Peptides against a protein of PDB entry 8YVU. Designs and how they scored, part 38

Target 1, 39 residues: chain A of PDB entry 8YVU
Amino acid sequence: PQLCYILDAILFLYGIVLTLLYCRLKIQVRKAAITSYEK
Target 2, 160 residues: chain B of PDB entry 8YVU
Amino acid sequence: TWLTVLKKEQEFLGVTQILTAMICLCFGTVVCSVLDISHIEGDIFSSFKAGYPFWGAIFFSISGMLSIISERRNATYLVRGSLGANTASSIAGGTGITILIINLKKSLAYIHIHSCQKFFETKCFMASFSTEIVVMMLFLTILGLGSAVSLTICGAGEEL

## One batch from the design tools (peptide; made by RFdiffusion4, then SolubleMPNN)

Design b1_p11_5_s1 (from b1_p11_5, 8 letters changed)
Fold by OpenDDE base, seed 2:
Structure b1_p11_5_s1 (fold): chain B 39 residues (1-39), chain C 160 residues (1-160), chain D 39 residues (1-39), chain A 11 residues (1-11)
Amino acid sequence: as target 1 above (39 residues)
Amino acid sequence: as target 2 above (160 residues)
Amino acid sequence: as target 1 above (39 residues)
Amino acid sequence: NLLLELYKLAS
């Protein structure tokens, strides 16, 4: 049970970090697409 | 710039493999140090008895190190070596997953057979602990396998 | 304790999905950057 | 350091 909670914490943190990175990357894709369209 | 990004990704994957290997090795060492697995009745620790945390960790560590070295030196022989190591690590990871699943089934069966209602019972505690460790190892093995496969694909692409 | 394991499974699956999506998005960013450079 | 570099590269 204690290990389960530790694993949950790690996975939760990992998920948050990935979500933030995904959001940032998505914004970059949009910016790149706009720049490509203007050229 | 594109090649630089790919190299950074490969290094990250290599580091992930090494980290996974180290964690697996640590778990294996801790379990072997705290518990006398050889004297435990049943197949609750079958994956540990098979030595998976050790040989698996070695394979993943070698694969990760070779991947990092290959990316840094960019030598053809190192690339081939990394590809071979990653392939071997992928096979080892698949085998490890199989072993861990079997162990998990045995542990769950043990809990079911003994009708473990009291956590403080020694046998039930050991079975539960084994199950938890096996699940953690399974997750780590899946991550390691994913990284190894990714590196294998990248390496194969470079050879073509 | 059982809820903990269920949560672990969900978080793990979520992490895998996000990782795949992140990889795909990263490839898209690279393609967009290359296209922008060629123009 | 590698994680930070990856994060900077992703940004």
Scores: peptide ipSAE 0.420, ipTM 0.796, DockQ to the pose 0.016; fails the geometry check
Fold by OpenDDE base, seed 4:
Structure b1_p11_5_s1 (fold): chain B 39 residues (1-39), chain C 160 residues (1-160), chain D 39 residues (1-39), chain A 11 residues (1-11)
Amino acid sequence: as target 1 above (39 residues)
Amino acid sequence: as target 2 above (160 residues)
Amino acid sequence: as target 1 above (39 residues)
Amino acid sequence: NLLLELYKLAS
């Protein structure tokens, strides 16, 4: 049971970090797409 | 277009807020139906006593619905309304997180004070159950706050 | 304890989905970068 | 539909 709560914390942190990274990467892809259309 | 992508993200965030609100409401309803919180000793259910699962769910639901409507109709007045609702939801989410953290601390303190080594004692079981529910609600509230903040930023960007 | 396991399952699924999405997005960014260097 | 659109958006 204690291991379950620890796992929850790790998975939650992992989810937050991945969400932030995904958002940043998505912004980069959008910027690249805009630059390609202007050229 | 960038705007189309943002609109799709806004809808997703709005749906996430509504879903989070519904889950919080369900948890609140289940806890209130199964347990008489008013008769439980201690502050292990302080978040429920404060009514957070209910008013928080309402705020997030309204914010999510307004965000979806704003995206679909693409009207200036809806954008402003969504921005206001998302701001209110962000404040509500922050307050909710604070309440849940306080509840979690009280629940953990209760477990330590009563030396709840035996899970089968009624008071210890209630404290443990409260802790589990509060942790789940905390995670959901953080997700809801994240979506509300994101929607607020998107709405502010559209007004500029 | 049962709720903890349910939360673990949800967070685990969320983490897997985000990881797959992140990987796909990363591949897209790499392809865009390669295309920009060839031009 | 939303999940599918998110998947398409990510692709």
Scores: peptide ipSAE 0.428, ipTM 0.799, DockQ to the pose 0.016; fails the geometry check
Fold by OpenDDE base, seed 3:
Structure b1_p11_5_s1 (fold): chain B 39 residues (1-39), chain C 160 residues (1-160), chain D 39 residues (1-39), chain A 11 residues (1-11)
Amino acid sequence: as target 1 above (39 residues)
Amino acid sequence: as target 2 above (160 residues)
Amino acid sequence: as target 1 above (39 residues)
Amino acid sequence: NLLLELYKLAS
């Protein structure tokens, strides 16, 4: 059971990091799209 | 485009593969050091009896190292070697997953048969421990297989 | 203990999905960047 | 290092 909780913690952290990276990347895509429309 | 992305992440994939291999090896050595698998009744540790944590780790390590070396040197012969190693690692990973699934089924069956509600009994505790370790090994093997397959596809794309 | 394993499965699946989405988004960003350079 | 560069590129 302890090992399971450790794995959960690692996977949870991984998920959070990926979510943050995804959000940042999505913002970049939106900025790029806006810039392309202004040109 | 997709191949280009994989090529850029080839080193990262190789490192991930090596790390996965090391973790698998560590788990294997710990289990073998703490438990005498030969004296454990049943096939609760069938994956360990088959030596998967060891030979699998070796294959993944070799594949990862070759991938990194191939990327760094950018030599045609190394690319082919890496492709071969990654293919072998992919096959090994698939075999490992199969072995782990079989082990998991046996462990779960053992728990159900003996009605291991209270894990105070040694056998039930071992079965539960085996299940946990096998699940962890399964996740690691899936990650390793994913990296190996990605590297294989990347290498194949470079040869085409 | 059973809940822990279920959580592991969910988090693992979530990680895979996020990884795929991240890769797709990264490709989109690259395409947008290339398009901006061609203009 | 690669993660840091990826983070910078993502920022």
Scores: peptide ipSAE 0.399, ipTM 0.789, DockQ to the pose 0.015
Fold by OpenDDE base, seed 5:
Structure b1_p11_5_s1 (fold): chain B 39 residues (1-39), chain C 160 residues (1-160), chain D 39 residues (1-39), chain A 11 residues (1-11)
Amino acid sequence: as target 1 above (39 residues)
Amino acid sequence: as target 2 above (160 residues)
Amino acid sequence: as target 1 above (39 residues)
Amino acid sequence: NLLLELYKLAS
């Protein structure tokens, strides 16, 4: 049971990190799209 | 192209593979040091008895290292070597998954047969612990296999 | 304990899906960057 | 180092 909770913590942390990276990348895509539209 | 993306992520995949291998090795060594697997009744630790954490870790480590070296030096012989190592690692990963699934089935069957409601019993505790470790190793093996397959595809694309 | 393993499976699947989405988004960013340089 | 470089590249 303790190992399961440890794995959950690791996977949860991984998910949070990926979500943050995805959000940052999505913002970059939006900025690129806006820049392309202004040209 | 997808191949170009895989090439750029080759080092990351290699590092992931090495990390997965090291974690598997650590789990294997911890289990072997804490538990006397030879005296445990049943096939609860069949994956450990087969030595998967050790040889699997070796395969994944070699594959990851070769992939990193191949990317850095960009030499044809290293690319071929990495492709071979990644292919071997992919096969090893698939075999490892099979072994772990079999172990998981046996562990679950053991828990079911003994109706392990009382986890304080040594046998039930060991079966539960084995199940937890096997599940963790299964996830790690899947990650390692994914990285190895990705590296294999990348290497195959370079040969074309 | 069973709920913990179910959570592990869900988090693992979530991680895989996010990884795939991240890769796709990264490709889109690269394509947008290339298109911007060609203009 | 690779993780740090990846983080810098992602930022």
Scores: peptide ipSAE 0.409, ipTM 0.796, DockQ to the pose 0.015

Design b1_p11_5_s2 (from b1_p11_5, 8 letters changed)
Fold by OpenDDE base, seed 5:
Structure b1_p11_5_s2 (fold): chain B 39 residues (1-39), chain C 160 residues (1-160), chain D 39 residues (1-39), chain A 11 residues (1-11)
Amino acid sequence: as target 1 above (39 residues)
Amino acid sequence: as target 2 above (160 residues)
Amino acid sequence: as target 1 above (39 residues)
Amino acid sequence: TLLLELYELAS
């Protein structure tokens, strides 16, 4: 049970990090799209 | 450049593979150091008895290292070597998953047969611990396999 | 303990899906950057 | 270092 909770914590942290990275990429895509539209 | 980004992705996959391998090796070493598998009744630690954490870690480590070296040197012979190593690692990962699934089934069956309601019983504790370790190793093996397959696909794409 | 393992499986799947989405988004950003450079 | 490079690339 303790190992399961540790794994949950690691996977949860990984998910948060990926979500943050995804959000950053999504913002970059939006910025690129806006720049392309202004050209 | 686009090529530089692709190389970084391959290196990342290689590092991920090495990290996965190291974690698997660490778990294998810890289990072997804490528990004497030879004295444990049943097939609760069949994956460890088969030596999967060791040979799997070796295959993934070699594959990851070769992938990193291949990307850094950008030599055709190294790319082919990395492709071969990644293919071998993918096969090893698949075999490891199979072994771990079998071990998991045996562990779950053991828990079911003994109706392990009392967690403090030594046998039930060991079976539960084995199940937890096997599940963790299974996840790590799947991650390693994913990395190896991805590197294999990238290497195959470079050969076309 | 069973709930913990189920959570692990869900988090693991979530991580895989996010990784795939991240890769797709990264490819889109790269394509957008290339298109912007060609203009 | 690779993680940091990936973070910088993502930023």
Scores: peptide ipSAE 0.423, ipTM 0.788, DockQ to the pose 0.016
Fold by OpenDDE base, seed 2:
Structure b1_p11_5_s2 (fold): chain B 39 residues (1-39), chain C 160 residues (1-160), chain D 39 residues (1-39), chain A 11 residues (1-11)
Amino acid sequence: as target 1 above (39 residues)
Amino acid sequence: as target 2 above (160 residues)
Amino acid sequence: as target 1 above (39 residues)
Amino acid sequence: TLLLELYELAS
């Protein structure tokens, strides 16, 4: 049970980090698309 | 710049693979140190008895290291070596998953047979602990396999 | 305790999905950048 | 450090 909670914490943190990275990447894609459209 | 980004991705995957390998080694070492698996009755630690945490970790570590070295030196022979190592690691990962699933089934069966209602019973505790460790190892193995496959695809793309 | 394992499974699946999406998004960023450079 | 570099690259 303790190991399960530790794993949950790690996975949760990993999920948060990935979500943040995904959001940032999505913003970059949008910026790149806009730049490509203006060029 | 784009090549640099790609290299950083491969390095990240390599580092992830090495990290996964290290975690697997740590778990294997801890389990072997804390528990005398050889004297434990049953097959609840079959994956550990098979030595998967050790050889799997070695394969993943080698694959990750070769991937990193290949990216840094950008030599054709190293790329091929990394591709081979990643392929081998992928196969090892698949085998490891199979072993872990079998171990998980055995552990669950053991819990079911003994009707482990009392958590404080030594046998039930060991079976539960084994199950937890196996699940963790399974997750790590899947992550390692994913990284190895990704690196293999990247390496194959570079050779084309 | 059982809920913990279920949570682990969900978080793990979520992590995999996010990783795949992140990879796809990264490829899109690269394609957009290449297109912008050629233009 | 690698994670931070990736974060910086992503930014």
Scores: peptide ipSAE 0.431, ipTM 0.789, DockQ to the pose 0.016; fails the geometry check
Fold by OpenDDE base, seed 3:
Structure b1_p11_5_s2 (fold): chain B 39 residues (1-39), chain C 160 residues (1-160), chain D 39 residues (1-39), chain A 11 residues (1-11)
Amino acid sequence: as target 1 above (39 residues)
Amino acid sequence: as target 2 above (160 residues)
Amino acid sequence: as target 1 above (39 residues)
Amino acid sequence: TLLLELYELAS
């Protein structure tokens, strides 16, 4: 049971990090799209 | 384009593969040091009896190292060698997953048969512990296989 | 204990999905950057 | 380092 909880913690942290990275990347894509539209 | 992305991440994938291998090896050694698997009744630790944590870790480590070396030196012969090693590692990973699934089924069956309501009992505790370790090893094996396959695809793309 | 394993499975799946989405988004950003450079 | 570069690139 303890090992399972440790794995959960690691996976949860990984998920959070990926979510943040994804959000940032999505913002970049949106900015790039806006810039392309203005040109 | 996706091949280009994989190429840029080859080193990262190789490192991930090595780390996965090391973790698997660590788990294998810990289990072997704490438990005398040969004296454990049943096939609760069938994956360990098969030595998967050891040989699997070796294969993944070799594959990862070769991938890193191939990327750094950018030599044609190393690329081919890395491709071969990654392919072998992928096969090993697939075999490992199969063994782990079988072990998991046996462990679950054991728990069911003995009606392990009292986890403090030695047999039930061992079965539950085995199940947990097998699940962890399964996750690690999947990660390792994913990295190996990614590296294999990248290497194959470079040869085309 | 069973809930822990279920959580592991969900988090693992989430991680895989996020990784794929991140890769796709990264490719889009790169394509956008190339297009912007050609203009 | 790669993760850090990704963070910087994302910023």
Scores: peptide ipSAE 0.405, ipTM 0.781, DockQ to the pose 0.015
Fold by OpenDDE base, seed 4:
Structure b1_p11_5_s2 (fold): chain B 39 residues (1-39), chain C 160 residues (1-160), chain D 39 residues (1-39), chain A 11 residues (1-11)
Amino acid sequence: as target 1 above (39 residues)
Amino acid sequence: as target 2 above (160 residues)
Amino acid sequence: as target 1 above (39 residues)
Amino acid sequence: TLLLELYELAS
């Protein structure tokens, strides 16, 4: 059970990091799309 | 540029792969230090008996290191080497997952056969501990495989 | 303890899904960059 | 450092 909680913490942290990266990437895609539309 | 992003992602994947390998090595070392796997009855530690934590960690470490070096030097020969290493690591990861799943099934079966209602019994404790370790290793192996596959795809894309 | 293992499974699945989505989004960014370069 | 570089790259 203790190891399970440690794993949960690691997976949770991983999920948060991936979510942040995904959001940042999505913002970049949107910026690129706007720039392409203005051309 | 997008190329810079890709290179940084490859480095990240490589570092993740190395970290996964190091964690696997740590678990392997701890298990070998605490438990005498050779004297444990049953196939609870079949993955350890197969030496997966060790050779798997080595493959992932090599793959990650080669990936990082390839990205840093940006040399064509290193790209090919990294692609080969990542492919090998992907195969190793897949094999490792299979072994770990088999080990997990055997461990669970052992728990059921012995009716491990008392956690404090030595055999039941070992089986439970093995199950936990195998699950952790399985997750790490899947992460490593994902990293290796991603690096392989990136390397293949650079060759085209 | 059982809940912990369930949480591990959910977090693991979430991590895989996010990784796939991140990869897809990255591919989209690459395609957009290529299209912008060809113009 | 890698995480920081990833963060900077994403920004």
Scores: peptide ipSAE 0.446, ipTM 0.798, DockQ to the pose 0.015; fails the geometry check

Design b1_p11_5_s3 (from b1_p11_5, 8 letters changed)
Fold by OpenDDE base, seed 1:
Structure b1_p11_5_s3 (fold): chain B 39 residues (1-39), chain C 160 residues (1-160), chain D 39 residues (1-39), chain A 11 residues (1-11)
Amino acid sequence: as target 1 above (39 residues)
Amino acid sequence: as target 2 above (160 residues)
Amino acid sequence: as target 1 above (39 residues)
Amino acid sequence: SLLLELYKEAS
């Protein structure tokens, strides 16, 4: 049971980090698209 | 750039906030219906005694609804209303987190002091159950706060 | 304890979905970068 | 659902 709560914390943190990385990656896609349009 | 991303996800953030609020309300209702918190000794359910699932859910629901309506109608007055509601929801979320952390500490302390080896002992079972519910509520509150803050930033950016 | 396992399952599923989305988005970034380089 | 739809549109 204690391992379960630890796993919850790890998975929650992982979810937050992935969300932030996803947002950053989305911005990169937009920047790449804009650069492609300007060329 | 970040503001633009938040604007595009405003509806999603609002929906997430409403969903979080509903889940919190459901948990609060279930706990209050199944358990007579007023008769439980100690402060194991202090967050529920404070009524956080209720008023917190109201704040998050209002904030989420206003955010969705503001995005759909694109009216300046709605944007301001959404900003105010999201700000209030952010404050409520922060307060809720504080209450939940205090409740969690009390529950964990209770479990530690009593050395709950017997899971089926009533007091230990209630403390464990409280801990589980509080952790879930804490996660939901953090998600709600994140959504409210994001919506607040989005609304502030629209006013600028 | 059961709630913890349920939460673990939900968070795990969420993590998998986000990972898949992140991978797809990363592929899009690479494609956009290649297209930008070719232009 | 909305995120999935947006993701599909972006793909």
Scores: peptide ipSAE 0.382, ipTM 0.781, DockQ to the pose 0.015; fails the geometry check
Fold by OpenDDE base, seed 3:
Structure b1_p11_5_s3 (fold): chain B 39 residues (1-39), chain C 160 residues (1-160), chain D 39 residues (1-39), chain A 11 residues (1-11)
Amino acid sequence: as target 1 above (39 residues)
Amino acid sequence: as target 2 above (160 residues)
Amino acid sequence: as target 1 above (39 residues)
Amino acid sequence: SLLLELYKEAS
């Protein structure tokens, strides 16, 4: 059970990091799209 | 385009593969050092009896190292060698997954048959511990297989 | 203990999905950058 | 580290 919780913690952290990265990347895509539209 | 992305991440994939292999090896050595698997009743540690944590780790380590070396030197012969090694590692990973699934089924069956409600009992504790370790090893094996397959696809794309 | 394993499975699946989405988004950003460079 | 650098460059 303890090992399972450790794995959960690692996977949870991984998920959070990926979510943050995805959000940042999505914002960048939106900015790029806006810039392309203005041109 | 996706091949280009994989090519740029080859080093990362190789490192991931090596790390996965090392973790698997560590788990294998720890289990073997703490437990005498040969004297454990049943097949709750069948994956360990088969030596998967060891030979699997070796295959993944070799494939990862070859992939990194191939990327750094960018030599044609190394690319082919890396492709072969990654293919072998992919096969090994698939075999490992199969072994781990079988082990998991046996462990779960053992828990069910003995009605392991009292996990403080030695046999039930060992079965539960085995299940946890096998699950962890399964996740690691899947990650390693994913990296190996990705590297294989990348290498194959470079040869085309 | 059973809940822990279920959580592991969910988090693992989430990680895979996020990884795929991140890869797709990264490709889109690269395409946008190339298009912007050609203009 | 490489991923972090790439992320910083992409930002």
Scores: peptide ipSAE 0.362, ipTM 0.777, DockQ to the pose 0.014; fails the geometry check
Fold by OpenDDE base, seed 2:
Structure b1_p11_5_s3 (fold): chain B 39 residues (1-39), chain C 160 residues (1-160), chain D 39 residues (1-39), chain A 11 residues (1-11)
Amino acid sequence: as target 1 above (39 residues)
Amino acid sequence: as target 2 above (160 residues)
Amino acid sequence: as target 1 above (39 residues)
Amino acid sequence: SLLLELYKEAS
């Protein structure tokens, strides 16, 4: 049970980090697409 | 610049693979040190008895190291070696997943047979502990397999 | 205890999905950057 | 840390 909770914490943190990175990357994709369209 | 990014990705995957391997080794070592697996009744630690944490970790470590070295030196022979090592690691990872699933089934069956309602019972505790460790190892193995497969695809692309 | 393991499974699956999506977005950013450079 | 560095360089 203790290991399960530790794993949950790690996975949760990993998920949050990935979500943030995904959001930032999505913004970059949008910016890149706009730049490509204007050029 | 894009090539540099790709190289960094491969290095990251290699590092992830090595990290996974190290964690597997740590778990294997801890389990072997704390528990006398050979004297534990049943097959609840079958994956450990098979030595998967050790040989799997070795394969993943070698593949990760070779991948990193290959990316740094950019030599054709190293690329081929890394590709081979990653392929072997992928196979090892698949085998490891199979072993871990079998171990998980055995552990769950043990818990079911003994109707483990009392957590503090030694046998039930060991079975539960085994299940938890096996699940963690399974997750790590899946991550390692993913990294190895990714590196294999990247290496194959470089050879084309 | 059982809920913990279920949560682990969900979080793990979520992590895998996010990783795949992140990889796809990264490829898109690179393609957009290349197109912008050639234009 | 490596991911963060990669992310910073990619930005």
Scores: peptide ipSAE 0.396, ipTM 0.785, DockQ to the pose 0.015; fails the geometry check
Fold by OpenDDE base, seed 5:
Structure b1_p11_5_s3 (fold): chain B 39 residues (1-39), chain C 160 residues (1-160), chain D 39 residues (1-39), chain A 11 residues (1-11)
Amino acid sequence: as target 1 above (39 residues)
Amino acid sequence: as target 2 above (160 residues)
Amino acid sequence: as target 1 above (39 residues)
Amino acid sequence: SLLLELYKEAS
């Protein structure tokens, strides 16, 4: 049970990191789209 | 193209593969150091008895290192070597998954047969611990296999 | 313990899905950057 | 170091 909780913590942290990276990329896509529209 | 994206992420995939291999090796070493598998009844540690954490870690480490070196030097002979190593690592990963699934089935069967409700019994604790370790190793092996397969596809794409 | 393993499976699947979405989004960012450069 | 570089490039 303790190892399972450790794995959950690692996977949870990984999910958070990926979510943050995804949000950053999504912001970049939005910025690129706005720049393309202004051209 | 997807191949171009995979090629750009080849180093990341290689590092992921090496990291997965190292974690698997660490788990194998810890289990072998804490537990005397030869004295444990049953096949709850069959994956460790087969030596998978060791040879699997070696294959994944070699494939990851070769992939990184191949990408950095961009030499044809290294690309072919990396392709071969990644193919071997993919096969090793598949074999490892099979071994781990068999181990998991045996561990679960052991828990079911002994009706391990008290958990504090030595046999039940060992079976539960084995199940937890095998599940963790299975996830890591799947990640390693995914990396190896991705690198294999990248290498195959470079040969076309 | 069973619930913990189920959570591990869900988090693992979530991680894979996020990785795929991240890759797709990264490709979109690259395509947008190329299109912006060609203008 | 490579992970950190990849993170910086991804950012």
Scores: peptide ipSAE 0.385, ipTM 0.787, DockQ to the pose 0.016

